# Designs tried in a protein design run: peptides against a protein of PDB entry 6MBK. Part 71

Target 1, 240 residues: chain A of PDB entry 6MBK
Amino acid sequence: GFEMVNFKEEGFGLRATRDIKAEELFLWVPRKLLMTVESAKNSVLGPLYSQDRILQAMGNIALAFHLLCERASPNSFWQPYIQTLPSEYDTPLYFEEDEVRYLQSTQAIHDVFSQYKNTARQYAYFYKVIQTHPHANKLPLKDSFTYEDYRWAVSSVMTRQNQIPTEDGSRVTLALIPLWDMCNHTNGLITTGYNLEDDRCECVALQDFRAGEQIYIFYGTRSNAEFVIHSGFFFDNNSH

## One batch from the design tools (peptide)

Design b1_p29_1_s4 (made by RFdiffusion4, then SolubleMPNN)
Fold by OpenDDE base, seed 1:
Structure b1_p29_1_s4 (fold): chain B 240 residues (1-240), chain A 29 residues (1-29)
Amino acid sequence: as target 1 above (240 residues)
Amino acid sequence: DEEEKKRKEELEKLEKELEEKLKEKLKLE
């Protein structure tokens, strides 16, 4: 067992409520709890997804819009999860002028500018889509879709997206994983994976934990600690 | 084997319990 705890300086995390042994499967999250590209397709976003080539080609953007739609839905299953998400992130999209000036002397400046340009272009494109496309009428975003909303959703996905198999296992898709985000990470062996037979994310303990200790895991492919995240949020004109 | 089957059933039960409690735990903020 585990419980969610707000740790000082580290934010929300998981604490063991009992002794956990190394290699013990102590945490699993079934697909039905995940926010995925598939769940986006099956949501109010589905009709628009079916008509927009960029949403179809860029699963991370689809996930960002899914996140925004669910945030705007008071009865969303994911409301408790969404409420745990930060209101701001340490991504380049939130850098102040002084931070950008500092980065001008570094190699990171090109990535920062790329993120700004891509995000701005994507926002402009989707703003037009939301205002003009017939299938956007049902979206809760139609009357309130700001750049602030978009940069938040993009940054949320950039920092928290996970690669998981599709339901049929034929390809890879993207997901936001409740509870998974509550685990603080450490360097070490990859102890996380996806079990297709049981259709769930699985995490085994990296080490022994005593009751009352904070649980740490190794995410493997998660980029939460990256200063400049290469998230694949690039606007490609060929997506049309 | 029977032990594996029992373990699977137990895990499935625990998974369902986790699902039911997920929202409650996330509200502990």
Scores: peptide ipSAE 0.005, ipTM 0.237, DockQ to the pose 0.000
Fold by OpenDDE base, seed 5:
Structure b1_p29_1_s4 (fold): chain B 240 residues (1-240), chain A 29 residues (1-29)
Amino acid sequence: as target 1 above (240 residues)
Amino acid sequence: DEEEKKRKEELEKLEKELEEKLKEKLKLE
């Protein structure tokens, strides 16, 4: 087993409560516990989702709004998960002046600028939507939708989104995975996957862990920095 | 619609303020 622990430098993480062996399936998260595009459709966001083409086209934005709506809902099923999320992220949207100056000397600066511009435009678009669209009146965001909120939600999704299969396995969709995000990442073998038969995310232990040790997982071939820079909400809409 | 006009003005203000803040942060012009 494992338990959630607040580590000083790393924030919330998972600690083994017993010895876990390498290649042991120690963590699984059923689809019903995930924040997905489907759960967004089935939430208070559903009516707006059904009417907004951008939300329909961009699952990551749908997840961002789903996250914001659930955060603003005291009775949300996902409150325990949302409360573990950082208040700030190491995404380009949070870069300080010195970091931006450093990046100006690199090829990454163009991607950073693109993220800023796109995020600003998206915020402006959705601010208008929230203020004017009839289905937005039911959202707990009408009087509390700031750029900081949007930046946080976008960054949360950008850093934590996962591709999972649809229930029928015919397509891929996006999900935020509770507990999964609490595992710190290390280099190694891919130890994560989705089991369609049991309809759950599965995590296999990368190594042996003793009781009391922090659990780390391997999540992909790209560095976190590369993922954050190259993944994103690259959408340009000036029609709002 | 006065309410719509106010909303539009607020949006334009927010867009401008955000753009200026972002430009400053990114040291653009």
Scores: peptide ipSAE 0.026, ipTM 0.433, DockQ to the pose 0.000; fails the geometry check
Fold by OpenDDE base, seed 2:
Structure b1_p29_1_s4 (fold): chain B 240 residues (1-240), chain A 29 residues (1-29)
Amino acid sequence: as target 1 above (240 residues)
Amino acid sequence: DEEEKKRKEELEKLEKELEEKLKEKLKLE
């Protein structure tokens, strides 16, 4: 029903290989393929996760570090997925002078500045943790953890995180979903449908697609920037 | 206690340095 394609302007995406009808289930991704907070806990990050209150409290940051660890691991199961991710994003963390100047005329500027400050502080905190914490010694990013790395990982999670149920369905958790984000990221909005019985993410077509057309899960009204500004990576300064 | 204090001070220094670098890069006040 679909194939992965590297579109010239849009990066990696999905293209229909046949006609797809609205409301048709055309894509599903089982839990075992997802990058989740649970998979982070079960990875090399697990020991540090168990000791760090911020990683425990903020699943999105846990995912960011999970993503960085897996990116730095040549034998990672998720390498094929990670390689499809953009090298940079249209998030506030990547804004330069022109974008900031544009936003200065809007109420969003305060949120942007807050995000910059918080992200800077988070990086500084985790830089110190990685340098000094015993459980960080085996992390593949131990000797290479830059602000650019952190900015990338945070932005990746901001733009691609999905809420999914826990395995028992009792709570919600966060996940990065291979293939799924290629349908959503262009709109700056990630929507997840989950089938607990089959333990998989499910995507239905919201419109008809013809063979050869790029597949989009959602046509939202929000820009990537507008959506990400309120992505929830914020915590109080006293949290670390 | 002293080590913890030192770590906290070092963290605060790193935070400030990074914030200043970011402000400079973005030409922000």
Scores: peptide ipSAE 0.022, ipTM 0.456, DockQ to the pose 0.000
Fold by OpenDDE base, seed 4:
Structure b1_p29_1_s4 (fold): chain B 240 residues (1-240), chain A 29 residues (1-29)
Amino acid sequence: as target 1 above (240 residues)
Amino acid sequence: DEEEKKRKEELEKLEKELEEKLKEKLKLE
């Protein structure tokens, strides 16, 4: 019912190949296809995760590292998905000097500075961990972990993470959802519906789409600037 | 533990250096 298309300015998106009706379940993604905190634990990152307090405390950072590890792994199952991700994002971590100057007169500047500071600290922390921790030796990013890598991964997760239930439904966890990101997702989180019985993410159309139209999850253009600025990558105690 | 203390000090130094570099790059005070 849909195909992947590279749209101008928006990058990769989904286009309807047939008419889709409102309330129609047109897209579902099984758990096995998701990048989750659980899949991170089961990956090459697992041993380090089990020993690092920050990775354990912050699922979003765990996803960021999972994303980096999989990106650096040529045989990763998620390579096709990762290749569809933007190389840069419209997040505070990518703001140019002029954008920062423009914000200097606003309250948002404090949040921008906080993001820069926290991200810098996190990078410094994990750089040291990757260089010194025994369980980091086997990570594919061992010799190539840059700030640019980290800000990309953080921004990827910050803009694309979704909350889903754990396999047993007892808790919530975080996931990156292939194909899901392509439903009008430029920057910011999208609403995730999950069917526990079928163990899959489910998306229903909020409106009718004609064959050939781009598929959007939300009505109109959604600005997530404030959401992105306030995204929960802040960690008060990263000096472990 | 002396080793733990040393590691902490090294981390704090690295964090500070990186923050300063980023501030300079952004021409922030």
Scores: peptide ipSAE 0.021, ipTM 0.422, DockQ to the pose 0.000

Design b1_p29_2 (made by RFdiffusion4)
Fold by OpenDDE base, seed 3:
Structure b1_p29_2 (fold): chain B 240 residues (1-240), chain A 29 residues (1-29)
Amino acid sequence: as target 1 above (240 residues)
Amino acid sequence: STDETVDEILSSADQELVDKLTAKIHRLE
C-alpha cells in the first residue's frame, strides 16, 4: 500500500496508496532482497572475501565493497535502490576544516579523528589489495577505486546499516534494507523488526496514514541527517 | 583480539597515501 516518491524537500520517500492504520504491518522486505554480508559472499566479491581477513572480520566493510561492486554493475538487482542513495552524507568524512574545528570543543573530536584515520588506512590497504590480489581482477571496480568511492560507500553503510539475524538465526549480521530507509524519520517508537519465521524485515505504522500521505517511521538511534559517529568503521565494530 | 589483528594488518598500508588523505586532520591535532 505504498509507492516511492521523490519529495521536493525531503528527497526520496514512501507515500501511502491506501489508508494504513496504526500498528498495521504495511511494509516487509524478504531477506532475498537485502544487501547483506551473505549476499556479498555470494557475489563477485565472494572469492576475495574468502581470502581477506579484514573483510571477514568487518561486515560493515564487506557491505561497503558489496555496495561499490553493485553500483558499478549496470545489471545489478539493487540498482533501483542504489540510485536512491545520497551522493554525499553528513558524516565526519565529509566535514570541512571549520566543522572539525568546531567539534574540537566537544567529546566527539577523538572519534572524528579516529574515523578519518581508520577510513584512510582502510582505503590505502584495499587499494593495494585490489591492485595485487588475483581475485580482485573480477571486481568491476578493479580499474576505478577512488577514496571518494570508498568514503561514499562507508558513509552509506554507516548511516543505513541495520542489524538482522543470520539465516540460521544463531547470530546477528548487517544489512542494507531497500525501501526501508526511504521512510522519512520522525520521533516515536522503534517500529522495525525481523520476523525469523517468514525470514523478512517488518515495519509497522506508528500512526494512521491516509491514501496520498507520506509515510514516516522511527529507526531508533540514527537518522539520515544527523551527525553519525556511533557506527564508525573502528576496527571490527559491526554494531548497529 | 580481532581489533588488534586488523590494526596490525592495516599498519602495512601505504603511509604516504594515508598522510595525504589525513593531512587536514593532522593540522588540527
Scores: peptide ipSAE 0.390, ipTM 0.889, DockQ to the pose 0.879
Fold by OpenDDE base, seed 4:
Structure b1_p29_2 (fold): chain B 240 residues (1-240), chain A 29 residues (1-29)
Amino acid sequence: as target 1 above (240 residues)
Amino acid sequence: STDETVDEILSSADQELVDKLTAKIHRLE
């Protein structure tokens, strides 16, 4: 009941191909289509994941590397999704000097600096890992892992990560959700969830949509230009 | 804690590279 469209101002989004009623389940994404920590473990990144404590401890970083590996893989299943992602974000990692100076007068400045410093440390660490670890030799990013790449991946995950249940429902994990990101969002109540029985993400229409209208959803406070401070990529009590 | 462990591991990162990357924002602190 929908199609992917590149709207002039909003970018990629979904357009209804039929009338959709409010509260109708119109969109679902099976787990197998998600980019998850589990899919990262099952990818070319898997061997390195199994040997690196940071990747194991921080699912968001694992997703960032998963995203980078898949982006660098021409035959990746997720190429169509990755191609829809912004090339840049309005996260603190992309702030220019003037923006940082503006924030110096705000309570956010400490967190901005912390996020930037932690991201730099992560990059420096993984740069060495990728250069020296045996299981990194086959990674498609082996010879092309830049700070800009890492910044992009971190920002992508920061702004788009979702919590979903594990397959057994015993705990939560992180996922990037194709098609989910393709829906532009509006303010309102979250109308998305996870159906464990069918093992899929589900989206319910916020309102009636007519055929030909852009579909808007609400799945949390996020955007490709979202100012995000507390993203889980840094620690509040870090000494940096 | 997990955070402490992560921080300890990250402390092994190349400080020169970190300094290079953070030089811009350090001037603003």
Scores: peptide ipSAE 0.359, ipTM 0.880, DockQ to the pose 0.822
Fold by OpenDDE base, seed 5:
Structure b1_p29_2 (fold): chain B 240 residues (1-240), chain A 29 residues (1-29)
Amino acid sequence: as target 1 above (240 residues)
Amino acid sequence: STDETVDEILSSADQELVDKLTAKIHRLE
């Protein structure tokens, strides 16, 4: 009922191929198609994950590395999704000096500095891990793990991560959701959720769409600069 | 692991590399 299209001003989005009615379940993404902490554990990253305390403790970092590994893998199932991701983001990690100076008069500056510092520390730590850990030898990023790569992956996860239930529904975990990110957004009520019975993400149409129209969804607050500061890729009170 | 534990682990990171990466921010403090 839809197709991915590159819209001139809005970038990648979904276009209806048929008429879609309001409240119709038109988009679902099974768990097996998601990039999750579990899929990271089951990937080439798995052996390293099993022995690194930080990867185990911070699911968002695990997703970042999972994203990098899959990006570096030409045969990755997620290549079509990854190729639609921006090359740069509107996150503090991409701020220029003038933007940072502008924020000096705001309460956000402390968190910006903290995020810079913590991201740098994370990269420095994992750079060493990738170079020295035996289970890192087979990672596709072994010989090419730059700060720019890490910054991109972190920012991708910060802006796109979703909370979903674990398979047993007992806890929440993190996921990147293909097609979800490919929808442009509108304001309104959240019309997305997770169906545990069918083990899939689900989205219902906010309104009627005609064939040929762009489909808009709403599944939460967009990760603007202020929101991204509180995404968990920093340690509060441990600023630069 | 707690965030504190993670922070402790990260404190062992190569300080020279961290300094290099954060040099821009240091100039703005």
Scores: peptide ipSAE 0.357, ipTM 0.878, DockQ to the pose 0.780; fails the geometry check
Fold by OpenDDE base, seed 1:
Formats: C-alpha cells, structure tokens, sequence
Structure b1_p29_2 (fold): chain B 240 residues (1-240), chain A 29 residues (1-29)
C-alpha cells in the first residue's frame, strides 16, 4: 500500500501506492524489527552492556551505541533504515558559537549548556571504556570512536526514540522504529500506538490519501528539533 | 539516585578531553 521515496524537500518518506482511507491501519512494525534496548543487549554490544552501569541505567545511551555498532556492520539487518537517517541534525549538539550566542537571551541556553556538557562527559567516559574494557574489543567501533560519531548517534536517538511497552506490558522501554520515522510528519491527532496482543507498533491514517500522495503521520513532537532540548541525555546538575 | 550514581561515574571521565569538547560553550558562559 506504500513505497519509500526520497522526496525533494522532505527527504525520505512514504508514498501511497493505493488509496488509503482515514483511520485505516496501513502500517505496522513488529517488535522483532525494532531497534530496542533488548536488541542492543542481544547484539555484539551485549557483553559490554552487562558490565557497564551507565549502559544499564540509560537505555537511550544503549540505543546510541547499538545504532553505532549496527551502522558499522555492513550486514546489519537495519542498514536500510540507518541509511535513511540524516548525517547531521539541528539539535543543540550541532549548534555553532553564533547559534549559541543567539540563544543566550533565552531560557533554552541553560539546557543547551547542560546537554553539551553531559554529552561531552559521556563521550569522554565511553572513549576510555572502549579503549580499555575487555568486551569492547569485539565492537566494530573499537578503533574508530569519535565525538562526531557519538554526537550523531545521540542526536539520532534524541530525535527518533519512541517509548514502547516491554513484552509483558509491565514497563516502558525505548525503541527506534524503522518505517515509522521514514514517514514525514504533520500536526494533528496522534494516530499511532502499540498493539500488545500482536506485539507491534501500529499506525492508522490521519486522513484520506490518494494513490501517489505522500503519507504523513503524527506520533508526537519528539522528532522536531525544537522540542529535543529535554531529551533525557543530560542532567540538570552536572559535576566534574 | 540513579542519576546521581551516573553522574558520579561520569565524573571520572578525562577532564582534559571534556574541557576540549566544551571549550566553545565555556567561552559563552
């Protein structure tokens, strides 16, 4: 019912191959296809995850490392998804000095500073971990782990992460959802959710789409750069 | 708390590297 297309202005998105009616379930993604904290644990990152307290405590960082490992793996199942991700983001981590100066008169400046400092500290910590930890030797990023890599991965997760239920539905966990964020977005009612019975993400059409039209979805504002200041990758109180 | 524990762990990071990465921001504070 749809195909992936690289649109001129919006980048990668979905185009309807048939007429889709409003409220029609047209897109679903089973859990097994998601990049999750669980899939990170089950990947080459698993041994390190099991011994690093920060990876265990912060699922978003685990996803960032999972993303980096899979990006560096030519045969990764998620290569088609990863290749659709932008190479740079409009997150505060990519702000130049002039952009930061522009924000100095706003409340956002404090969050920018916190995010920058926390990300730098995280990178510095994990740089040492990757260099010294025995279980890091098998990681594809062992010899090439730069701040730019980490910044990209963090920004990818910041802008693309989703909360989904655990398999038993008792808790929430984090996931990157292929095909999901391959859709371009519009404002409106949230027409996405998770079906625990079928163990899948589900998206229903916000409106009617004709064959040949780009499909837009809405599942929140977290994908918008202006709303990623409070991402969970930083703490308000930073210490050295 | 978990956040405090994580922060304590991160405090062990290479301060010189952190300073290098945050130099642009420090100049603006």
Amino acid sequence: as target 1 above (240 residues)
Amino acid sequence: STDETVDEILSSADQELVDKLTAKIHRLE
Scores: peptide ipSAE 0.357, ipTM 0.876, DockQ to the pose 0.856

Design b1_p29_2_s1 (made by RFdiffusion4, then SolubleMPNN; from b1_p29_2, 12 letters changed)
Fold by OpenDDE base, seed 1:
Structure b1_p29_2_s1 (fold): chain B 240 residues (1-240), chain A 29 residues (1-29)
Amino acid sequence: as target 1 above (240 residues)
Amino acid sequence: SIEDEIEEILSSADQELVKELTAFLEKLE
């Protein structure tokens, strides 16, 4: 019903190969295909995860490191997905000096500086961890962990992370969803969700699409084209 | 709290790297 296409200036997206009707379930992704905190724990990152408090407390950072580890692994199951990700993002961490200066007159400036500060601190911490922790020696990024790597992973997760239920449905966790990210966003009702019975993410078409048309979905205000300030990677107030 | 714990952990991070990156941030301010 759809195919992956590299659109000009928009990157990878999905194009309908047949007519799709509004409210039609056209895309689903089983849990086993998702990059989750659980899959991070079950990966080469697992031993370090079990001993690092920040990784344990902040699932989004765990996903960021999971993404970096898998990117550095040629035989990773998620390589096809990772290859679809942008090399840069329209997030504060990628703003140029002039852009930051422009934002000084806006309410966003505080959040921008906070993201820079916290991301820098996190990188410094994990750089030391990777250099000194015994379990870090197993990581494919051991000898190649730059700030650029970290800000890319953080921005990837920040713009693409999804809340999904745990397997038992008792709580929520975070996931990156292959194929999901290739659908560009549009305004409308949220027509995406998680089917616990079938244990899969499900996407319902917002409108009719004809064969050959690019598919757009709506699951939140998170896209590469949107200015996103997400506080998920830091606390607004780190002290009480 | 978790926030306080993380802050404490991060405060003990590599001071040289933090200083370098924060200096860049200050330049932008």
Scores: peptide ipSAE 0.119, ipTM 0.680, DockQ to the pose 0.687
Fold by OpenDDE base, seed 5:
Structure b1_p29_2_s1 (fold): chain B 240 residues (1-240), chain A 29 residues (1-29)
Amino acid sequence: as target 1 above (240 residues)
Amino acid sequence: SIEDEIEEILSSADQELVKELTAFLEKLE
């Protein structure tokens, strides 16, 4: 009922190939297709994950490194998804001077600078880890781990991460959902429905779509301040 | 706490690299 399209202004998105009715289940993504903390643990990152306290404590950072490792892997299963991700994001880490100056008069400015500092500190830590830790030797990013890489990965996760249940439904975990974020035209998290019986994410149409129309699953707009606060890369919002 | 533990870990990170990156990013301040 949909196709992938590279829209001029919005980048990759989904277009309806048929009429879709409101509340219709038109999109589902099985767990096996998701990039999760679990898939990170089961990847080449697994050995390092098992020995790094920060990766263990912060699932979003684990996802960021998972994303970087898979991006650097030509044969990665997620290459088609990763190629749809933007090269830059509307996150504080990419703010220009004018944007920061605009926020300077807001309460969000403290969080913006905190995000800068925290990201820098995290990068510095992991740079050392990747250079020195034995379990980092197998990582495809071993010889190429820049701040730009980390900034991109962090921003990718903070804008696209979703909460999903664990397989047993006992707790929540984090996931990047292929195709799902292509229906999100706003910054931040989107609402995720999950069917545990079928072990898949499920998306229903918020409205009617005609054949040929771009599909959106979230129409909410967030301010930069709201986006920063809900990014999930601050301790108060981190799942650990 | 986990937060305290992470803070301690990050405090031991490469201070020079942190300073360089922070200085670069704070140009927007």
Scores: peptide ipSAE 0.238, ipTM 0.757, DockQ to the pose 0.632
Fold by OpenDDE base, seed 3:
Structure b1_p29_2_s1 (fold): chain B 240 residues (1-240), chain A 29 residues (1-29)
Amino acid sequence: as target 1 above (240 residues)
Amino acid sequence: SIEDEIEEILSSADQELVKELTAFLEKLE
C-alpha cells in the first residue's frame, strides 16, 4: 500500500500506492526487522555488551553502538534503513554558536552544556574501550570510531528511539523502527502502537490518503529541550 | 545507583580527549 520515495524537500518518505482510509492499519513492522537492544546483544557487539556495564545499563547507548556497527557492515540487514537516516540532526550536539548563544537566555542552557559534556565523556570512555578491550577487536568500527560517529549515533537514537514491549511482554525495551521513521511528521494524534499478539509495531493512518499522496504520521510534539530531558543518555543530577 | 556507577566509570575516561572536546565547546559560550 506504500512505496519509499525520496522527496526533494523532506528527504525519504512514504507514498501511498493505493487509497488509504483514516484509522486504517496500513503499516506494520515485525519485531524481527527492528533494531533492538536484543538484536544488539545478538550481533557482533554481543561479547562486548556482556562485559561493559554502561552498555548493559543504558539500552539507548547499546542501540547507538549497534547502529554504528551495522552502518560499518556492508552486508548488514539494516543498510537500507540506515541509508535513510540524516547525516545531521536538530539536536543540541549539532547546535551552532548562534543557537547556543540564544539558549543562554533560557534555562535550557544548562542541559545543553551537560549534554555536550556527557557525550564527550562517553565518547572518551568508549574510545578507550574500543582500543583496549579484547571483545572490541572484531567490531567493524575498531579502527574508525570518531566523535562524529558517536555524535551521529547518539542523535539518531535520541530522535528515533521507541519504547516497545519485550518479546514476553513483561518489560519495555528500546527499538529503532525501519519504515516508521520514513513517514514525514504532521500534527495530530499519535497513531503508533505495538501489537503483542502479532509481535509487530503498528501504524494507523491519521487521515485519508489517495494513491500517489505522501503519507504523514505524528510522533508527538518534540522540542530540543524534550530531546535533552527524555534522551536517556544523560542524568539530571550529574555534578560534572 | 546506576547514575553513580556510570559517573565513576566515566571519571576514569580518557581525560585528554574530554579536555580537547570541552575546549571546543567552551568557545560556544
Scores: peptide ipSAE 0.102, ipTM 0.657, DockQ to the pose 0.696
Fold by OpenDDE base, seed 4:
Structure b1_p29_2_s1 (fold): chain B 240 residues (1-240), chain A 29 residues (1-29)
Amino acid sequence: as target 1 above (240 residues)
Amino acid sequence: SIEDEIEEILSSADQELVKELTAFLEKLE
């Protein structure tokens, strides 16, 4: 009931090919198609993941590296999805000087500064890891891991990560959901509905859509960027 | 805690790279 379309200004999105009724299940994505922490562990990143405490402790960073590794892999299963992602985001990491100065007059400035600081520290750490760790030698980003790469991956995960259950349903994990991203971009992170019996993400229409209309999960104006101040890449009030 | 452990790890990161990447921020403070 939908098709992928590259909309002008808005980028890739989904368009209804038929009338869709409110509350209709029109989109589902099986677990096997998701980029998850588990798929990261099962990828070329797996050996490094098993040896790096930060990757193990912070699933969002693991997803960021998974995304970078797959982007750098021409034969990656997720290439079609990755190519739909924006090249830049409306996140603090992409703010220009004038934007930051504007925010200095707001309460958001401390979060912005914290995000910059923590992202810089993380990059510095992982740059060294990628250069020196034996299990990093086979990574496609070994010779080309830039701050721009890390900034992009972090921002991608910040704006698109979803919580889903583990395969056994005992815990929650993080996932990037192909096609799902094309329905959002209005109110930030998507609330994922997951069907454990069928092991898939499920999306129902919040309103009626006519054939030819763009499909949105959230109401509002769609954009290629999300304004996100904090998304779990650092800890608020991290004190001993 | 996990937070403390991460902080300890990151504190040992390459200080030169951190300095370069935070230079812009320092100018804005």
Scores: peptide ipSAE 0.252, ipTM 0.750, DockQ to the pose 0.727

